Peptides against a protein of PDB entry 6GMG. Designs and how they scored, part 380

Target 1, 331 residues: chain A of PDB entry 6GMG
Amino acid sequence: DSDDRVTPPAEPLDRMPDPYRPSYGRAETVVNNYIRKWQQVYSHRDGRKQQMTEEQREWLSYGCVGVTWVNSGQYPTNRLAFASFDEDRFKNELKNGRPRSGETRAEFEGRVAKESFDEEKGFQRAREVASVMNRALENAHDESAYLDNLKKELANGNDALRNEDARSPFYSALRNTPSFKERNGGNHDPSRMKAVIYSKHFWSGQDRSSSADKRKYGDPDAFRPAPGTGLVDMSRDRNIPRSPTSPGEGFVNFDYGWFGAQTEADADKTVWTHGNHYHAPNGSLGAMHVYESKFRNWSEGYSDFDRGAYVITFIPKSWNTAPDKVKQGWP

## One batch from the design tools (peptide; made by RFdiffusion4, then SolubleMPNN)

Design b2_p30_7_s2 (from b2_p30_7, 19 letters changed)
Fold by OpenDDE base, seed 2:
Structure b2_p30_7_s2 (fold): chain B 331 residues (1-331), chain A 30 residues (1-30)
Amino acid sequence: as target 1 above (331 residues)
Amino acid sequence: MEEEEEKERIEEDLKRAYESELAKYASLNA
């Protein structure tokens, strides 16, 4: 029951983390120990280490989304999402491929669609766009200047995003970021902000009006990136989980992984921070654990999900929740 | 085998987070 969720207690500001547990390319720790690490490494505002506030601890307590929430400063809106889909592969596999033994046509199509997404290319696209945005932000002291810079950068790169509507999530993302407007945040100065990335895993078959097969096995046509831009229309993502395929089967609605603004060029060396479940130390679920995973471990996802999106948002440069380098685990 | 076991454990943990996370989403979009 959601009623078992507990806000982790405050940790002393100077308390050092205990060592993380290494596990198959991941580093794992209990949420309280992550708070300790967060305070030492990520908590800085204007260069000053901060204790994680009660509000932030409450956000964190919600599980996988909580890590992204605390580090981004807002609940994920997922509006500016990118992915990569190989349409030729999809068409070819549908035409020439065969269902596995016992696999229905719907299962086959759903699987082929899932496999036609390229997580690495999706991530690369998001990083590319974030880089463009960061260049546009650098010397822009108002939103108009930012937008002008952004358009110029896109034009120079012949990027299809230049054709997006002014009201699109792409151009409105900064404006719609609460921390941009905050006095201690961006204070309406784009040059005080930077683009950051997180990832969401979710289910494609969310349309209740669709066939049961799509809800069970995925909707091959749902949540594809637009050609040229890589933008995914997330408006239909309502956090509806995969429908059970058998009695008693249940799926979770989403997973979130925090990347931030790491500068590591090798995707495989990037670190993704995520949580398992809401914090319930006195409940059946137990304490929340936080994982720092390599890209391979993150991008693999779970059977609960057939879509991955890489989302851009913004945080103040004064925050250290998205450093250039993230070290996996502790020490 | 060990990677699969870890994955399964994480999957189970994620599945259990559903109710809480869905409830929060509903409250924020409301």
Scores: peptide ipSAE 0.021, ipTM 0.600, DockQ to the pose 0.035
Fold by OpenDDE base, seed 3:
Structure b2_p30_7_s2 (fold): chain B 331 residues (1-331), chain A 30 residues (1-30)
Amino acid sequence: as target 1 above (331 residues)
Amino acid sequence: MEEEEEKERIEEDLKRAYESELAKYASLNA
């Protein structure tokens, strides 16, 4: 029950973490131990370690979304989302493939659509765009300068994003970031901000007016990236889970993974931080655990989801929640 | 086999977070 959620207690600022548990390419720990690591490694504001505040601990306690929330400084809005979809693969498999034994046509189409998304290329696109944005943020001391720089960068790269409307999530993302407007954050100075990335896994078959089959097996046409830009319209994502395919089956609504601004060029070596469930140490679920997963483990996802989006947001450069290098586990 | 078992364990844990996270989203969009 959601009522069993508890805010993790404060950890002393000088308390060192216990060793993480290695598990098949992941590192795992209980949430309180993650708070200890976070305070030692990620808590820095203007170079000074900070104790995780009660508000931040409250955010973290919500589970998978809580990790992204505490590190980004805001609840995920998911407006600036990217993915990659192989249209040729999709069409070819639909034409030349057939349902597996016991697989319905709708199940086949949903599976083929899911398999036609490329998580690595989606991530690469988000990293590319984040890099362009970071260059545009450099030496831009007002939003107009940032937008002008961004348009120039896009023109130089012949990027289709140059054709987006000024009110699109792409151009409005910075101005809509709370920490950009904060005095101790960006203070309306783009050069004080940097682009960061997180990922969301979710279900495509969320339209209640669609067929039951689409809700059970996915909507092959939903949440596809726009050609050229890679932008995904997330407006129809209402955190509706997959419909059960058998009695007693249940699915969760989403998963969130925090990447930040790692500079590791090899996608397979990047670290993604996420949580399992809300913190309920006295409840049936138990204590929340935090995972630091390699991209391979993160991008694989779960049967609960058939879409992965890579989302760009912004944080102040004075925050250390998105360092160039993330070390998996402890020590 | 062991990796799949660990994946399954995490998947089950994630499924249990649904109600709490949905409630928070609703409150922010109200």
Scores: peptide ipSAE 0.033, ipTM 0.662, DockQ to the pose 0.034; fails the geometry check
Fold by OpenDDE base, seed 4:
Structure b2_p30_7_s2 (fold): chain B 331 residues (1-331), chain A 30 residues (1-30)
Amino acid sequence: as target 1 above (331 residues)
Amino acid sequence: MEEEEEKERIEEDLKRAYESELAKYASLNA
């Protein structure tokens, strides 16, 4: 019951984390221990270590989305999302491939569509765009200067994003970031902000007017990136989970992974932080756990999801929730 | 009211996410 969610208690600012548990390339810990790590490593505002506030602990308590929420400073809007889809692979496999034994045509098409997404290329596209944005931010002291810089950078790179509408999520993302407007955040100064990345896993078959097969096995045509830009229209993402294929089967509606602004060039070495479920220490679900996964472990996802998007948002540079280097686990 | 509605939506969304994630992590630890 959602009523079982509990806000984790405050941890003393000087309390060191207990060792994380290694598990198949991941590091795992209970949420309270993550709070301890967060306070030691990620809590800094203007170089000063902070105790995680009650509000932040409440956000964190919501599970996988809570990790992204506490580190980004806002509930994920998912407006500026990127992916990579291999259209040629998709068409070729549909034409030349065949359903597996016992696999329906709809299941086959859904699987082929899922397999036609390239998580690494999607992530790289988001990193590329974030890098362009960061260059545009660096010396821009107002939004106009930022937008001008951004347009110049895109023009120089011959990037298709230069053709996006001024009202698109791409150009409006900064102005729509609460921390950009906050006095202690960006204070309307783009140069005080940096682009950060998180990922969302979700189900493609969310259209209630579509066939039951699409809801069960995926919609091959849904949530594809636009050619050239890599932008995914997330307007139809309503956090609807995959429909069960058998009685008693249930699927989760989404997963969120926090990357931030790591500078590690090798995608496989990047660390993704995510939670399992809302914190219910006295409930059937138990305490929330936080995982620090390598990209491979994150990008593999779950059968609950057939889409992965890499989303750009912004945080103040004064926040240490997105450091250049993330160390997996503790110590 | 908007904040409460958002919280409720988040809670509903997360409640559904919980059972599936546990199963996934269990399979990885197996």
Scores: peptide ipSAE 0.025, ipTM 0.646, DockQ to the pose 0.306; fails the geometry check
Fold by OpenDDE base, seed 1:
Structure b2_p30_7_s2 (fold): chain B 331 residues (1-331), chain A 30 residues (1-30)
Amino acid sequence: as target 1 above (331 residues)
Amino acid sequence: MEEEEEKERIEEDLKRAYESELAKYASLNA
């Protein structure tokens, strides 16, 4: 039923947004109104407002991923992902905790694993790494210089990422960014790029060869960050949703939230932009809505997901899709 | 081809989101 998706129409460049609506502590609006806001606030290339292109509007129309897509300039690859997992908490809860009434052992283990992830620490790790990367980018005019700077920064901070293989997504992320190679983007100049962050929520129990219980209630061992680095191997994430636990139950495969490069030190005050579903104004789903949520609202996620990853990618500094300050809603 | 397949999958999965969206957001605020 891909036939229900519609590309939102173009909005005049000078059209101001209508006020956003409060929605459960979030600011919410219809996708067309977000396009208006985007054109006023985020569209700037080299300081000039741009109308959202047909291609960008098409990307946006895909819903939650569309918001990240349009702002990052590429479909999310999720290769450079970070999380934080409390192994001690997990082990202690498994040892000393008990399943809730009516909770199976598999449900209990899945829940305990989910609860052992620290979203705030995961986010902070991504921000830390992004900061290191940004320092490495700042005066690097070729990839070699960037990589050398990055290694030096990591060594100075005694960061375990310094031990990553040269083929690691950590070191290859920049060169694999399309906008880095674009003439009007990075033009192969790292100093023209900056690190940005988005988040993905997804299900751990994606292994089809695993037990049905893991697919229904989570795989406690899946998508854990590597110790010291915080890197999550995302290679097994195939956008497989949680399996239904009861007849008629259905789950969404993922959610994406755009953070960008906000400088707000208080995680709780950061704004995360995300969409609900693909744009289907004439279909059963209706028009796509865009939400601007505080970190608390974003990081809480849904029962559909038991993992949250914070992903680093890059955009040209000339883009304003990742400003230092993001205001929630409109006005 | 892989990208198109992924897009289709995304669209299919997002359809399932609608029925649960209100419930999801309600649960976030409960």
Scores: peptide ipSAE 0.026, ipTM 0.668, DockQ to the pose 0.154; fails the geometry check

Design b2_p30_7_s3 (from b2_p30_7, 15 letters changed)
Fold by OpenDDE base, seed 2:
Structure b2_p30_7_s3 (fold): chain B 331 residues (1-331), chain A 30 residues (1-30)
Amino acid sequence: as target 1 above (331 residues)
Amino acid sequence: AERERREAEIREDLERAYASQRARYASLNA
């Protein structure tokens, strides 16, 4: 029952955060302290620091998705998702590789598929596309101008995304962003918006009609990026967790990491902000913790997941939830 | 209608998230 979830209390606007704690290469803090940091660093609207609203605190309280939710301004839709998959590696490993001792064929195939995804290249693709989108947004004062600019940019780069349908998540993403339409957001002006990135980890074996083995060990064919574009069809992601392989085993259905719009060219130096679980200070799970992880720590993921997607959405430029530089931890 | 649908989807997703999170932590603590 969600009954143990508690909305963190409001923090005074000018309250400074306590120092973050190092945790296995990450900077860690309790959610209340993250709220303090958020108010000091990320809360700005039109240059004005804001107290995190009750609604935002409620969103945040939902755990791993909450960080992305608060910073993106909407619950993740995950429609515009990118990944990188090495098909040749996959085929070669299936052909020439062998199951480990005690590993079933299905487990082997699932593992090989997981290992055939390149998180760094997936992230790079998303950044590339976000950059193209940002250039298209820069001087566009209506959606038509944005789309025209986008098509031109893609054509100049000979990008396969230029062939996507006008109704595809790629072209429809901006218009489907609530903050784009908000008066205090984009106000229907693309030039007031910027592309941002978050990542989702999830399980491939979600099809209930598939074999039990796929649900336990992954579906090697599921959630692969389309060739050329890198787009992942996320329509079949229903937040279904990995099936237990042993009695009493349980898995989380997803993890979310917020990147935003950092300009750091070195992927390994980028900071990913994420939460562990929903805030239950009086429950068995305890207080929610927020982590600021380097890419290597984020991209490693958990055994709960065999897919990672890098998702593009949009926020108003007036928001400071996606600054060019993110400093890990505090101070 | 679209807003209501989206809100329903969010609620469903969050409900599933809670269930899965509880399961994970139960396993980790076992």
Scores: peptide ipSAE 0.122, ipTM 0.752, DockQ to the pose 0.863
Fold by OpenDDE base, seed 4:
Structure b2_p30_7_s3 (fold): chain B 331 residues (1-331), chain A 30 residues (1-30)
Amino acid sequence: as target 1 above (331 residues)
Amino acid sequence: AERERREAEIREDLERAYASQRARYASLNA
């Protein structure tokens, strides 16, 4: 039961982590050891190493979302999400493809839709937009200046995002970021903030009013990116898992992976940090583990999910939770 | 007060989500 969740104990600030365990291209460790690494590498505020607070440890203890939560400083809202969908591939496969043996039409359509998403292109779109945002932030000392800079950058690139409404998640994301308003954060100064990226995997067939087939096999039309912008309407994502296709089958509702602001141009070399489950060292689930995965390992996802979104949020530049370079594992 | 309320709501949602999906989540990421 979720009642078995425990907040990991504090780790001494000077305690070095134990070596991570390599596993299928990932580096894996128990949550307490990740806290040790986090304190040595990611905890810095204004250049000073910090002990992970009780609040941060509590956030972290919630599992896969906890890693993103601690490093972003807020619970993921997922409002500014990007993906890439190949409409031509989808249409062509539906027309020319055939269901596999024993595959229903609904299963076939759901699978084809899933396969028509490109995780790498979705990630690249988010990185592109984050780069534009970072340029807009750099010398902006108030929100108005930021928005003006952003519009100029978008116009220069002929980006369809320039046509978004002023109240859209795209333009409102900064002002709605708690750390932007904090004295020790952005202090209402955009130039003190930077854009960061995380990813969410989830199920498309969440509509309770839809057919059972869509809930079991996916909704081919759900959570597609808007043409030109790549924006995904996440308003219908309620963390509802895939419906079982057989008795006793169960699926997870989401997975989260933290990227931050790595500058590595090769997507395959980027590192994604994520957790397995909530920390229950005295329960049946056991201790939480944290994984540092290459993009290939992260983007593979699970059968539980047929959608991936890449989300932009903001953190203070004074935080080191999103460094330019992330080293996989320890040492 | 507002922050605390939001956090409480988040925790409640997370607890419900993980309680229902515990076994699968563990198996995927173990």
Scores: peptide ipSAE 0.101, ipTM 0.748, DockQ to the pose 0.329
Fold by OpenDDE base, seed 1:
Structure b2_p30_7_s3 (fold): chain B 331 residues (1-331), chain A 30 residues (1-30)
Amino acid sequence: as target 1 above (331 residues)
Amino acid sequence: AERERREAEIREDLERAYASQRARYASLNA
């Protein structure tokens, strides 16, 4: 029922949030209360607190993607994505492992592939790359300077990304960021931008030409990171959910978690902000809830998904949607 | 148009998976 989505009402700029509900490493609140927190903490442009606009509230109302959307300033394109896959573990488990009782070969292979991804290493790779990008941005006043700096940084680190094509998502990501071109954003000045990270959970078995088993239990070969770079080709991600394995079963097509640019070195202490579903206060789904989860809670994901990617995009430094420190919950 | 299609798909998928999603969150928060 596409008509059930409602844009949350405006919240007064000075309204303080109600306390979040703590639950097993997460903090939860209704979307309206998140808007209040967002206005107090994340809304600042050039140091000035802002009311969340109607457009931003509309974006937010779309649920899990909405949180990333409102904080990044654009609908996620997911082009610059990173992951970590342990090929040796995968091969060894396939060779030496056995299907569980009642588990088909396809289920086994899908599960083993899922388990061969390392979410923490994927996240760390994205952070590493974001750091390199931020160094390249710092004193670059045009795109050419940024690209030159980036290549130099990568060369110094002997990073395989230095060999990427100039047209790759890696090098084109900045120029393809709307806020980079905006007068009140980057204004075509890379030094006014910073790299930020969000995560997407999704299903590997999206190829309609593949077997039903792959659609139900995962495609072990899909969405693997390239060796050396960690880049994931996301071009085949069409937001197709996992196919039901039993009658009446349904899966969500994706989940998004916002990290931003936190400087916390311990991955386990980082906070990930995400939503459950689109805002339907008068519908069966009910009001949208926003969660602030620790990395462990986020990276665990759901059975709906067998892939996690960590995506880099850019926001203006003048925005406070990606602060160095994020506090979980309220107060 | 593509964005709108994606948004519609998101809604449909979320609606279909609501019961499962709710159950997952309940289990995680129990």
Scores: peptide ipSAE 0.061, ipTM 0.722, DockQ to the pose 0.142; fails the geometry check
Fold by OpenDDE base, seed 5:
Structure b2_p30_7_s3 (fold): chain B 331 residues (1-331), chain A 30 residues (1-30)
Amino acid sequence: as target 1 above (331 residues)
Amino acid sequence: AERERREAEIREDLERAYASQRARYASLNA
């Protein structure tokens, strides 16, 4: 039920943002002020500032997913997702570790699985792959050339992704990107596109046929990356939230963070943009706020989630929604 | 047909998101 959701009003193109506010190591502002920043910094098409359209403002109003939606130009499909999981750590901790006082076996296993994911390595893998893709895109004027370049790059790096099926999300991601096909986007020219990254936090225990314990405490075997490639099968992610462990408890089904194509080599200095909830200024949730978080703040996540995936998609190079450098806050 | 299917999926996702957000808000403020 989205009855309380309101589309933020248009902001004049020349209106400058008010200063962001610090919030637990993040820069925070109300959605209207983010629109102002977005118009000044990220709105550029072919080097010219654009007012955020009504459609874009509507997308943005949906909250955490809205930031990724407006900047990527499409609702997230999450098909090309990466993570890193330490199998040895997981096995060792299960064997030699013990449940904490009051912790059930299922809770212990779920926690150990969560802790066996390495967010930094997952992010790094996505960046590595995005870099390979960008090299493959650079001189490719049709999809065939792009795919050939991609295979060559992977072979040169001895990357396990070279063994993926042609129908894999890895190879099909570009052709399945709407902006690639748009006349004012890629116009079917790969060299007009660039790879970008966003992150999704979600719950592992989504299998309706699984035990209640897995739905409450996590499914240790769900949404693990494939060895060598780091690819996560996201087909079973149905945006089902964590099941309550106590009466009245409720969890959010997902969180999205936008990274884009920042070139900052230090992961800890990268900026992740995300929203708290849908915009409901007249409702109980209140106005939507947008946060610009450092990687540490983003990757920490919430107890609502036990998985983090780093997803690659594509945008036209003519868009400035994914600049090389993102400055946290304003000014 | 494919577009319609995708739009339906988006709608379902957003509906679930809103429900879960409200639930969390209620829980946090209880």
Scores: peptide ipSAE 0.120, ipTM 0.750, DockQ to the pose 0.885

